# Designs tried in a protein design run: peptides against a protein of PDB entry 7BDX. Part 115

Target 1, 212 residues: chain A of PDB entry 7BDX
Amino acid sequence: EMGAAACTLLWGVSSSEEVVKAILGGDKALKFFSITGQTMESFVKSLDGDVQELDSDESQFVFALAGIVTNVAAIACGREFLVNSSRVLLDTILQLLGDLKPGQCTKLKVLMLMSLYNVSINLKGLKYISESPGFIPLLWWLLSDPDAEVCLHVLRLVQSVVLEPEVFSKSASEFRSSLPLQRILAMSKSRNPRLQTAAQELLEDLRTLEHN

## One batch from the design tools (peptide; made by RFdiffusion4, then SolubleMPNN)

Design b2_p15_4_s2 (from b2_p15_4, 11 letters changed)
Fold by OpenDDE base, seed 1:
Parts: sequence; C-alpha cells; structure tokens
Structure b2_p15_4_s2 (fold): chain B 212 residues (1-212), chain C 212 residues (1-212), chain A 15 residues (1-15)
Amino acid sequence: as target 1 above (212 residues)
Amino acid sequence: as target 1 above (212 residues)
Amino acid sequence: SEIKKLLEIIMSSMS
C-alpha cells in the first residue's frame, strides 16, 4: 500500500517540468527507471492467471509508474534521458504492449502508448521506437483493440511516423503492405469524436504521401 | 525495491516548496501521511528481533518517508497541514522516538527529530508536541543517546521550548525538576562543534530564564 | 503541429 501511495504522489508531481528535472538530476534516476521496467513486466506476467482487479494496489502502482514515464517523456530533457539512458525501459514498454491481448489492461495500454507518443516527438526517440523489431505488426495488433482510447493513441503514434519522412521511408514498404485500411476507415466513422478526428487526419496524411 | 526507489525520489523532490504544495494539494495527501505513520511504526516494531541492515530496502523506504515529513514540515503550509490534519503521524513519531533504544536507528531518529523541530517552528505545532504525554521524559531519554547528532537535534528541540514563554511556563516545574544539567554541561564540552554550540546556547538561555 | 502536443498526466484526470 505505501509504495503505491508514494508512487502515486510522485506521478502527480511529475507533471511539473521542474520536478522532472529534479528526478533526472538525482543519482538514483537510472536505478529507478531500470526497476520500473522490471516491475511493469512482472505485473503483466502476473495477469495470465486471475482477473486482476483494476483497483488493486499493484495496479495503481504500475499505473503510476507508467504515468511517471509519460510525464518524463513530456519534457525535452526527459525524452533525451529515456532515449539515451533507459532504452531497456522503452523496449519493455513495446514488449508489454505486444504481450497484452485486445481489451486487456486498457488503462495501462493508454498510459504506455502516451509515453511512447511523447518519446516519438523527439526524432531520435521516434527512430528508436520505429526501428524496434516488430514495430509495424505491433501497431496493427494494438489497433485491433476494441477500446477507442487505445486505438486513438495508436493512431497518434502512427501519425507521428507518417509525418516524419526519414522514418516513414524506412518502413514504407512494410507499412503499405500491411496497413489495416478498412479498420482505420471504420474508425473515421466512429461515434467517438477524438478517434474519428484522429483517423480522418491520418487518412488525409496517408493520401498526401501517396500523391508525392 | 520499487517502492523504496519511488519514495526516495519523492523525498528528493520534496525539498522544493512547490512540490510540497503539490503533494498537499492532491486528494491523496491525507491517505499518504496516514499510511506513513503505520509504515514507520511497523518498521520499528520489526526491529525487536534481528539486526536490521541499515542498507535494506525497508530501511531506505522508512528513511525516505521520514525525510518527506521533514521537508513538508519545512514549509509553512506543510506545518499547518501536519498539525491540523495529520496529528496521528506526529503522535506516532513521538511514540517511535520513545520506543527506540539509545544508539538504535540513529539515522531515523535524526530525521524524525528534524521533522519535530520543523513542526516546532509553528507555535501551534510546538504547543501540540510539548503538551503530548511524556514529552519531557522523552527529551531526556533521547538526550541519553550516545550519538552526537541525535543529541544535537534534541537540544534544538529543547531550545524551541525554552524560547517560547507560553509553552515553557506550562512545563517549567517538570522541566526544572528533571533537567539533566550534568549531561548538557558535558555536551557543552563536546569535541563536536555543533553539539558544543547548541549545548552552550541552551545553557545561556536557561540562565536567562533563571534570572527573570 | 497540434499532433505533436506533449501529453502530461495529472493524477486527478486518470484516477
């Protein structure tokens, strides 16, 4: 209980840029983010058995960790830190997103996708993520999720790739051959306005690339 | 391990006034400080058996908690919060200081004494602490500690009482009858300059009160 | 671009 409470407070205050800088300026940052990945992995591995209550201390703890990573990635120096010094954590997040079934751990998926999106704002981060093994299949796997919020954040991440020519060119062939166009088109007709907009924008971006 | 790491980071960033305000502004603050007391108590109760390694995750976790409390008490709004909304935590800290033997858990004692000292800067806090059952005996018990740093912080807390006439008058009879004068005099001859100075200053303050 | 807006998470919004 106490660990979850402390981590939750740390998550809350990590919304401040100054706090993120303070976290990273400490000699304990590397260790913290290393164990973060391990903890998240352990949690996801534990899911294969019982219905984990979303409200458990363990769940809250992991949500807070994912939130902290996201907030760190929201700051320029935080993105640099993650991409340069915590690559294993990024790899872990990608792995966990692949391990989870559609509809499983939706809240955690959203947080992890938000973290990856923030990392993708940095070109180096985007390159790192997009060049990860199985990245394109992972995107489509995640896009099969029945949750609109998960799908929204996947579309945003896809758009981050599409808008960066240097990154897109490396994956363009695989991307075009495997694009779940019908799924994206269906999302553009969603009743969820955020999902609808994101899908529409992505479709527009893709059309622009086909004409160039 | 992860809980200790998160709590340690929270301790580090809590040195900022803005972070303390953020912690207190959240709806989870009350719960956090409630469980803090319980966790600290549980730790101290666990000491009766084996030599707890000072370097254990559990020890580090509790040190971080005590540090957070100290940093919260370093800020005006934090003192107000502790004195108004977390009295049980203050009571717990006083209790734990009484439960620990001389020379036991020195680092934790220092942190807890620092927290109480910070609380004592507020008149309401000083009144609350000093009116706690067994406060005067507790001071002398702590002053019997062989550690100079523990003794230093005890002397500072005693001085906080002595310098506040409204508080001192309530305890003056008990204080004068039980004052470990020989111990304080010995401390004024300490090789530790901080302890020496604190003891000398307190002796001067006491002399001033005897002449008035 | 608006798409590259950073995401900051406040506990109150997620809990």
Scores: peptide ipSAE 0.068, ipTM 0.831, DockQ to the pose 0.026; fails the geometry check
Fold by OpenDDE base, seed 4:
Structure b2_p15_4_s2 (fold): chain B 212 residues (1-212), chain C 212 residues (1-212), chain A 15 residues (1-15)
Amino acid sequence: as target 1 above (212 residues)
Amino acid sequence: as target 1 above (212 residues)
Amino acid sequence: SEIKKLLEIIMSSMS
């Protein structure tokens, strides 16, 4: 309980760039993010047995950890740190996104996707995550989620890849051959306006790439 | 382990006034500080059995909690919050300082004393802690500690009482009758320059009060 | 279209 409370407060204050710099300026950052990945993995692995109530202290703790990673990735130096010094955490996030079933741990998936999106703003980060084994299949797996917010953040991550020619060129063949076009088209008609807009933008970006 | 890492980072960033304001601006502050007191109490109670290694994750966790309280109390709005909304935490700190033996958990005692000193900067806080049952005997109990840093922070807290006529007048009789003058005189000859100075200043302040 | 990559900052919802 106390750990969850502390992590929640740390999550809240990590919205500040100065706080992120302070977190990273200490000698404890590496250890913190290493243990973060391990803790998140342990939590996800525990879900196969007891249906952990989404409102449990453990769930809130892991949400706060994922939130901290997201807020760190929102800062340029934070992205640099994650990409240079905490790659195992990024690998863990990618793995966990693959391990979670559609509809399972929606809030955690959203936070993890938001963190990956923030990392993807850095070209080095985008290269790293997009070159990860199974990245393209993972995107499509995640796009099968029934949750609109999960799908929204997947579309944003897909768009990050599509908007970077250097990254897109490396995966263009696999991307085009596996693209769930009908799924994206369905999302472009969603009642969720954010999802609808994101799907429409991605479809426009894809059309632009086909004409070039 | 993860909780200790999170608390340690939160402790570090709580040195910022803006971070303290952010901690208190949330609806989770009350719960956090309530659980903090309970956690600290649980830790101190656990010491009677297994000699917890001072370097354990649990010890580091509790040190970070005490550090957070200290940093919150260093800010005016933090002192106001503690005095108005987290009195049970202050009571817990006072109790724990009485429960710990001389030489036991020195680092924790120092942090707790530092937090009480910061609270004592607020006249309302000083009134509250000085009116707590057994406060004067507690000060002298703590002054029997072999650790110079513990004694230093006790002397600072004693000085806070002595420097406030409104507070001192309420306890002056008990204070004068129980004052461990020989102990303070011995500290005024300490090889520790900070302890020596603090003891000398307090002796000067006491002399000034006797002449008025 | 210059799609601005928006940074996501998550505040712990105290709700």
Scores: peptide ipSAE 0.057, ipTM 0.817, DockQ to the pose 0.023
Fold by OpenDDE base, seed 2:
Structure b2_p15_4_s2 (fold): chain B 212 residues (1-212), chain C 212 residues (1-212), chain A 15 residues (1-15)
Amino acid sequence: as target 1 above (212 residues)
Amino acid sequence: as target 1 above (212 residues)
Amino acid sequence: SEIKKLLEIIMSSMS
């Protein structure tokens, strides 16, 4: 309980750039983010076990951790730190997104996808995550999720790849051959306005790339 | 481990006034400080049990909590919050300082005394803690501690009472009749320069009150 | 791209 409360407050204040700088400027950042990855992984692994009752506090704790990572990745120096010094955490996030089943841990998936999106704002970060083994299949696996918010944030990450020619050119063949076009077209007709817009914009960006 | 790490980072960033305001401006502050008091109390109670091995992480966690309270109390709005909305936490700190034996949990005692001192900067806070049952006997109990830092922070809190005539006048009879003068005189001869200075200044302040 | 920078996500909570 107390751990979750403290972590939640840390998440709240990490919305400030100055707080992110303070977190990273200390000698504890590396250890903290290492343990963060391990904690998130442990939580996801516990879901497949006999542990039916996810303690609301455990879930809240992991959500706060994912939120902190997201907020760190929202800041330029935070992205640099993650990409240079905490790549294992990024690897963990990618792995966990693959390990979770459609409809499982929706909120956590969204937070992890947001963190990856923020990392992808840095070209070095985008290169790192897009070159990760199985990244393109992972995107399509995540698009099979029934949750509109999960799908929305997957589409945003896909767009982040598509909008960077240097990165997209390396993956273009695999991307085009495996693109779940019918699924994205279905999303462009969604009743969810955010999902609809994201799918439409991505389809437009893809058309632009085919004509250039 | 992760809880202690998160709480330690929260402690570090709580040195900022803006972070304290952010913590208090949310809807989670009351719950957080309620759980904080309970957690600190649980920790101290565990010391008297068969639990010989204080996990370094548990201690670190509680130290960070006490540090956060201290930093909140260092800010005017934080003092107001504690005195108005978290009096139970202040009561807990006073109780725990009494429950701990001389030489036991020195670092925690120092942090708790620092928090009380910060609260005492606000006249309303000083009135509240000085009017707590057994406050004067508690001060003398704490001065029996072999640790110079504990004694130093006790003397500072005593000085905070002595320097406020409205507060001191209510306690003056009990204070003068129970004052461990020989102990304070011994501290004024300490090899520890901070303790020596604090004891000398307090003795001077007390002499001034006797002549007025 | 500049568009990506404008779409940064900062969260204090998620409901």
Scores: peptide ipSAE 0.054, ipTM 0.832, DockQ to the pose 0.023
Fold by OpenDDE base, seed 3:
Structure b2_p15_4_s2 (fold): chain B 212 residues (1-212), chain C 212 residues (1-212), chain A 15 residues (1-15)
Amino acid sequence: as target 1 above (212 residues)
Amino acid sequence: as target 1 above (212 residues)
Amino acid sequence: SEIKKLLEIIMSSMS
């Protein structure tokens, strides 16, 4: 309980760039982010056995951790730190996103996807995550989620890849061959306006790429 | 380990007034500070049995918590919050300071004493802690500590009481009757210059009060 | 792109 409370407060204050800089300027940042990955991994592994109450202190703890990572990734120095010094954490997030089944741990997935999206704003970060083994299959796996918000953040991440020619060109063949076009088309007809718009924009971007 | 890491980061960033305001501006502050007291209490109670390694993650966790309280109390809004909304935490800190033996948990004592001193900067806070049951005996109990730094912070807290006529007048009889004058005189001859100065100043203040 | 300008900052109150 105390850990969750502390992490939650840290999450809240990490919305400030100055706080992110303060976190990263200390000698404890590396350890913190390494253990963050381990903690998140342990949590996901625990789901195979115990019906973890989504409202548990443990879940709140992990949500706060994922939120902290997202907030760090929202800042330029934070992205640089994650890409330079916390690659293992990024690997862990990608792994966990793959390990989770559709509909499983939706809130955590959203937070992790948001963190990856923020990392993807940095070209080095985008390159790193997109060159991760199984990244393209992972995107489609995640896009199969019945939750519209998960799908929204997946589409945003896909768009980050598509909009960066240097990155897209490396995976273009695999991307085109595996693209779940019908799924994306279905999303473009979603009643959720954010999902609908994101899918529509991605389809437009994809059409543009086919013509170039 | 993760909890200690998170709390340590929170402690570090709580040195900023803006961060303190952010912590207190949320809906989670009350819960955090209530659980803080409980956690510290549980730690102190655990010392009666297990030789807790002073270097343990648990000790680091509690030190970080005490540090956070100190940093919060260093800010005007933080003092106001503690006095208005977290009196139970103050009661707990006073209790724990009394429960600990001389020489026991020196670092934690220092942090807790620093927090109380910061609270004592606020008249309402000073009144509250000084009117706590057994406060005067507690001061002398703490002043019996062989650690110069513990004694330093006790003397500073005593000085806060002595320098506030409205507070001192209420306890003046008990204070004068129980004052460990010889101990304070011995401290005024300490090789530690900070302790020496604090004891000397307090003796001067006490002499001034005897003449008025 | 305009989408790249969108940063996701999460407040703890959203948990």
Scores: peptide ipSAE 0.031, ipTM 0.810, DockQ to the pose 0.024

Design b2_p15_4_s3 (from b2_p15_4, 11 letters changed)
Fold by OpenDDE base, seed 5:
Formats: C-alpha cells, sequence, structure tokens
Structure b2_p15_4_s3 (fold): chain B 212 residues (1-212), chain C 212 residues (1-212), chain A 15 residues (1-15)
C-alpha cells in the first residue's frame, strides 16, 4: 500500500517538466525504469486466469508506473532518456500491449499507448518503436479493442507513423496490405467525437498519401 | 524493491518547494502521510531482536519516507500541513525516537530529528511538539546517544525551545531540573566542530536566559 | 537555588 501511495504521488508531480528533469538528473533513474519494466511485466503475467481487481493496490501501483513513463515521455529530455537509455522498457511496453487481450486492462493499455505516442513525437523514438518486431500487426491487434479510448490512442500512434515519410515508407507495403480500413471507417462514424475525428483525420491523411 | 526506488525518487525531488506544493495540492497527501507513519512504526517495531541490514530495501524505503517528511517540513506550507492535518505522524515520530535505543538506527533518528526541527521553525509546530507527553525526557534520552550527529540535531531542537520564550516558560522548571548539563559541557569540548559549536551556543543561550 | 548552581557551573565551565 505504501509503495502505491508513494508512486501515485510521484506520478502526479511528474506532470511537471522540472520534476522530470530532477528524476533524470539523479543517479537512480536507470534503476528505477529498469525495475518499472520488470514490475509491469510481472503484473501483466499475473493477470492470466485471475480476475484482477482493478482497484487493487497492485493495479494502482502499475498505473502510476505507466503514468510516470507517460509524463517522462511528454518532455523532450525524457524522450531522449527513454530512447537512449531505457529501450528495454519500450520493448516491454510493446510486448505487454501484445499480450493483453481485447478489453483486458483497458486503463493500463491507454497509459502505455500514451507513453508510446509521446515517444513517437521524437523522430528517434518513432523510428525505434516502428522498427520493433511485430509493430504493424500489434497496431491492428490493438485497434480491434472494443474500447473507444484504446482505439483513439492507437489511431493517434498510427497517425504519427503516417505523417512521417521516412518511417512510413519503410512500412508502407505491410501497412497498406493489412490496414483494417473497414474498422477505421466504422470509427469515423462513431458516437465518440474524439474517436470520430481521429479516424476521419487518419482517412484524410491516407487519401493524401495515395494521391502523391 | 520498486516501492523503495519510487519513494527514493520522490524523496529526491521533494527537496524542491514546487514539488512539496504539488504533493500537498493533491487529494492523496493525507493518505500518504497516514500510511507513512504506520510504515515507519512497523519498521521500528520489527527491529526488536533482529539485526536489521541497514542496506535493505525496507531500510531505504523508510529512510526515503523520513526524508520526504523532512523536506515537506522545510517548506512553510508543508509545516502548516503537518501541524494541522498530520499530527499523528508527528506523534509517531516522537514515539519512534523514544522507542529506539542509543546507537540504534542512527540514520533514521537523524532524519526524524531533522523533520521535528523543521516543524519547530513554525511557532505552532514548536508548541505542538513541545507540549507532547514526555517531550523533555525524550530530548535527554536522545542526547544520551553516542552518535555526534544525533546529539547535534537534539541540541538544535533544544535550542529552538530555549529561543522561544512562550514555549520555554511552560517547560522551564522541568527543563532546568533535568538538564544534562555535564553532557552538554562535554559536547562543547567535542572534536566534532558542529557539535562543539551547537553545544557552546546552547550554553550561551541558557546563560542569557538566567540573567534576564 | 538550582538556577544559581547551574549558572555557577556554566560560568566555571567557560573559564
Amino acid sequence: as target 1 above (212 residues)
Amino acid sequence: as target 1 above (212 residues)
Amino acid sequence: SEIEELLKIIKESME
């Protein structure tokens, strides 16, 4: 319980750029993010077969960890740190997103997807995650989720790929051949306005790319 | 291990006033400091009879908690919060300082004494801790510690009492009747320059009070 | 008084 409380406070204050700099300026950051990946992995592996109480201290702890990663990735120096010094954590996040079933741990999926999106703001980060084995199939797996918030953050990440010619060109063939167009079209008609807009924008971006 | 790592990072960043404000501005502060007291108490109670490895994750976790309290108390709004909303934590710190034997958990004693000293900067805080049951005997118990750093921080806290007429007048009789003068005189001749200076200053302050 | 004795001890310790 105490660990979850401390981690939750750290998550909250990490929304500040100065706090992120303070976290990363110390000699404990590498160890912290290494253990973070291991802890998140252990949590997800423990979910297999158990009805995890979403409100457990363990769940809150893992949510806070994912939130800290997200907040670190929201800052330029944080993105640089993650991409240069904590690649295993990024690999872990990608793996865990692949291991989770549709509808499973929705809140954690959203936080992890937000972290990957924030990493994708940096060209180095986008290159790294997009070149990860199984990245494109993973996006489509995640886009099959019934949750609108998960799908929204997947669409945002897909858009980051589509808007970067250097990255998109490397995956364009696989991307086009496997694109779940009907799913994205359905999302463009969603009652969720954020999902609707994101899907419409992506469809427009894809159309523009095909005409160039 | 992960909890200790997160708490250690939170301790480090809490040296900033803005971080303390962020911690206290949330709705989780009360719960955090409540659990902090319980956790510290559980730790100290577990020491009875066991050679605690000072380098254990548990020890580091408790040190970080004590450090966070110290850093919060270093800020005006943090002192106000502790004195108004977390009195049980202050009571716990006083209790734990009484439960620890001379030479036991020296690092933790120092951190807890630093927190109480920081609280004593505020008149409300000084009043609260000085009116706690057994406060004067506790000071003398702590001053019997063989560690120079513990004794230094006790002398600083004693000085805070002596320098505040409203507080000192209430305890003056008990204070004078039980004052370990020979111990303080011995400290004024210490090879530790900080301890020597603190003891000398306290002796001068006491002399001044008697002549007025 | 105890105070006078204390003052005396303090004074003597500083000489």
Scores: peptide ipSAE 0.000, ipTM 0.692, DockQ to the pose 0.013; fails the geometry check
Fold by OpenDDE base, seed 1:
Structure b2_p15_4_s3 (fold): chain B 212 residues (1-212), chain C 212 residues (1-212), chain A 15 residues (1-15)
Amino acid sequence: as target 1 above (212 residues)
Amino acid sequence: as target 1 above (212 residues)
Amino acid sequence: SEIEELLKIIKESME
């Protein structure tokens, strides 16, 4: 419980740019984010065996860790740190998103997807994650999730790729050949207004790219 | 390892007043400091059985918790919070300082003594801790420690009591009857300059009080 | 894992 409490407090204060700078300026940052990836990986590996309750102290701890990564990635110096010095953590997040089944650990998926989206705001970050092996298949795998919030954050990440010509041009053929158009169209008709808007915007962006 | 890492980072950033305000302004603060006391108590209770290595992850975690308390107490709003809303934690710290033997867990003792000193900067905090059962005997018990750093922080806490007439007047008789004058005189001749200075200042303050 | 051990220590500290 105490580790989860400390991590939850750190998550809360990490929404501040000054706190993120303080974390990154310390001599403990590299070790912390290394262990973060290992911890998240260990947690996901434990799910295949025991039905762990989502509200367990362990789950709360891992959610707080994912939240910290998201908050760090929301800040320019945090993105720089992750893309330059914590690539292993980004690789781990991508791997874990692939390892989780549709409907499994939705809250963790959302936080990890938000962190990847925040990293993608930096062109270097977007290049790094989009060039990861199996990135496009991973996006479609994640978009098969029944949860609207997971799908929303997948669509936002897809949009980050589509809106950067340099990145999109490298994978445009694979993207066009595998695009789950019917699924995205169905989302554009969703009763969830956030998901509906994200799907509509993406479809508009894709239509513009097909005419160019 | 991850809990210790998260707690160590939280300790580092808690040196900022804005971070302390953010911690205290959240809905998790009361629970966090409650669990902090319980965790520190459980750690100290575990020492009577197993020779725990001081450099263990558990030890580092508890040291970081004590460091957070010290940093919170260094700030005016943090002192107010501890004295008004976390008195159980202060009681726990006083109890643990009494339970620890001379030379046992020196680093933890120093951090806890620093937290009490910081609390004592507020007159309400000084009144609360000085009126705790066995407070004066506890000071002399702690002053028997062979560690110069423990003794230094005890002398600073004693000075906080001596320098406040309202507090000192309440316990002046007990203080005068039990004062380890020979021990303090020996410290005033210490090769440790910080300990020497603290002992000399306290002796000067005591001499002034005897002539008034 | 070191994390499982730490979580165990934390859990045991609350018990």
Scores: peptide ipSAE 0.000, ipTM 0.653, DockQ to the pose 0.049; fails the geometry check
Fold by OpenDDE base, seed 3:
Structure b2_p15_4_s3 (fold): chain B 212 residues (1-212), chain C 212 residues (1-212), chain A 15 residues (1-15)
Amino acid sequence: as target 1 above (212 residues)
Amino acid sequence: as target 1 above (212 residues)
Amino acid sequence: SEIEELLKIIKESME
């Protein structure tokens, strides 16, 4: 309980750029993010059979950790730190997103996807993530989720790939061959306005790329 | 380990006034400080027999918690919060300081004493602490510690009491009757310059009070 | 593991 409370507070204050800089300026940051990945992985592995109530202290703790990663990745120096010094954490996040089943741990998926999106704001981060083995299949796996928020953040990440020619060109063949176009089209008709907009924008971006 | 790391980071960033305000502005602060006291108490109780290595994750976690309390108490709104909403935590700190033997958990004692000193900057905080049962005996118990840092922070707290006439007058008789003058005089001759200065200043303050 | 011990400490602090 104490750990969860402390982590939750740290998550809250990490919304500040100055706090992120302070976190990263210390000698403890490297260890913190290393253990973060391990903790998240352990949590996800524990889900095999026990209905971990989303309201558990353990869940709250892991959510806070994922939130901290997200907030760190929202800042330029945080992105640089993650990409240079915490690649294992990024790999772990990608792996965990793949290990989770559709509808499983929705809130955590959203947080992890948000962190990846934030990392993808940096070209270096985007390159690293997109070059990860199984990245494109992972996107489609996640896009099969019944949750609109999960799908929204997947679409945002896909958009980040599509909008960067240097990255997209490397994956263009795989992307085009596996694109779940019907799924994206269905999302463009969603009652969720955020999901609808994201899907429409992505479709427009894809159309533009085919005509250029 | 993760909890300790998170708490340590929170401790570090809590040196900022803005971070303290952010911590206290949330709905989690009350619960956080409640559990903090319980956690510290549990740790101290666990010391009965096991050489808890100071380098343990548990120790580091508790040190970070004590550090957070100290940093919160360094800020005006933090002092007000502790005195109004977290008195149990203050009581716990006082109790734990009494429960620890001379030379035991020196670092934690220092942190707890620093927090009490910071609370004592507020007249309301000083009144609350000084009116706690056994406060004066506790000061002398702590002043018997072989560690110079512990003694330094005890002297600082004693000085805070002496410098506030409204508070000192209430305890003056007990204070005068039990004052370990020889111990303080010995400290005024310490090779530790900080301890030496603190002891000298206190002696001067006491002399001034006797002549007025 | 250290994580299990932490989880245990966290759990014990909740009880």
Scores: peptide ipSAE 0.000, ipTM 0.676, DockQ to the pose 0.045; fails the geometry check
Fold by OpenDDE base, seed 4:
Structure b2_p15_4_s3 (fold): chain B 212 residues (1-212), chain C 212 residues (1-212), chain A 15 residues (1-15)
Amino acid sequence: as target 1 above (212 residues)
Amino acid sequence: as target 1 above (212 residues)
Amino acid sequence: SEIEELLKIIKESME
């Protein structure tokens, strides 16, 4: 309980750029994010047996961890830190997103996807993530999630790839051959306005790319 | 391990006033500090049997908690919060300081004493702490500690009482009758310059009070 | 081309 509470507070205050800089400026940041990855992995591995109540202290703890990562990645120095010094964490997040089934741990997925999106804001981060093994299949796997918020954040990440010619060109063939177009089209008709907009924008971007 | 790491980071960033305000402005502050007290108490109670290694994750965790309390108490709004909304935590700290033997958990004692000193900066906080049952005997108990840093922070707290007429007058009789003068005099001859100075200043303040 | 086919599908789906 105490750990979860402390971590949740840290998550909350990490929304500040100054706090993120303070976290990263300390000598404990590397260790913290290393353990973060391990903890998140351990949590996900534990799900296969026990119905983890979403409101458990453990769940809240892991959500807070993912939230911290997201907030760190929201600023330039945080992105640089993650991409340069905590690549294993990024790898872990990608792996866990693959390990979780559709509809499983939706909140965690959203947070992890948000972190990856934030990392993707810089070219180096985007390159690293997009060049990870199985990245494109992972995107489509995640897009099969019944949760609109998961799908939204997947689409945002997809768009980050599509909008960067240097990254998109490397994956263009695989992307085109495996694109779940019908799924994206279905999302463009969603009642969720955010999801609808994201899907429509992506479709427009894809059209533009094909005309070039 | 993860909890300790998170708490340690929170401790570090809580040195910022802005972070303290952010912690307190959230809806989780009350719960956090409630659990903090319980956790610290549980830790101290666990010491009677197992030689807790000072460098254990548990110890580090509790040190971080005490550090957070200290940092919160370092600013006006934090003091107000503790004195108004987390009195149980203050009571717990006082109790734990009484439960710990001389030389036991020195680092924790120092942090807890620092927090109490910080609370004592405002009159309301000082009144609350000083009016706690057994406060004066507790000060003398703590002053028996072989650690110079513990003694230093006790003397600082004693001085906070002595320098506030409204508080000192209430305890003046008990204070005078139980004052470990020989101990304080011995400290005024300490090789530790900080302890020496604090003891000398206190002795001077006491002399001044007796002439008024 | 596969791309032309995809574009066609996209176009048809928006009509």
Scores: peptide ipSAE 0.006, ipTM 0.690, DockQ to the pose 0.014; fails the geometry check

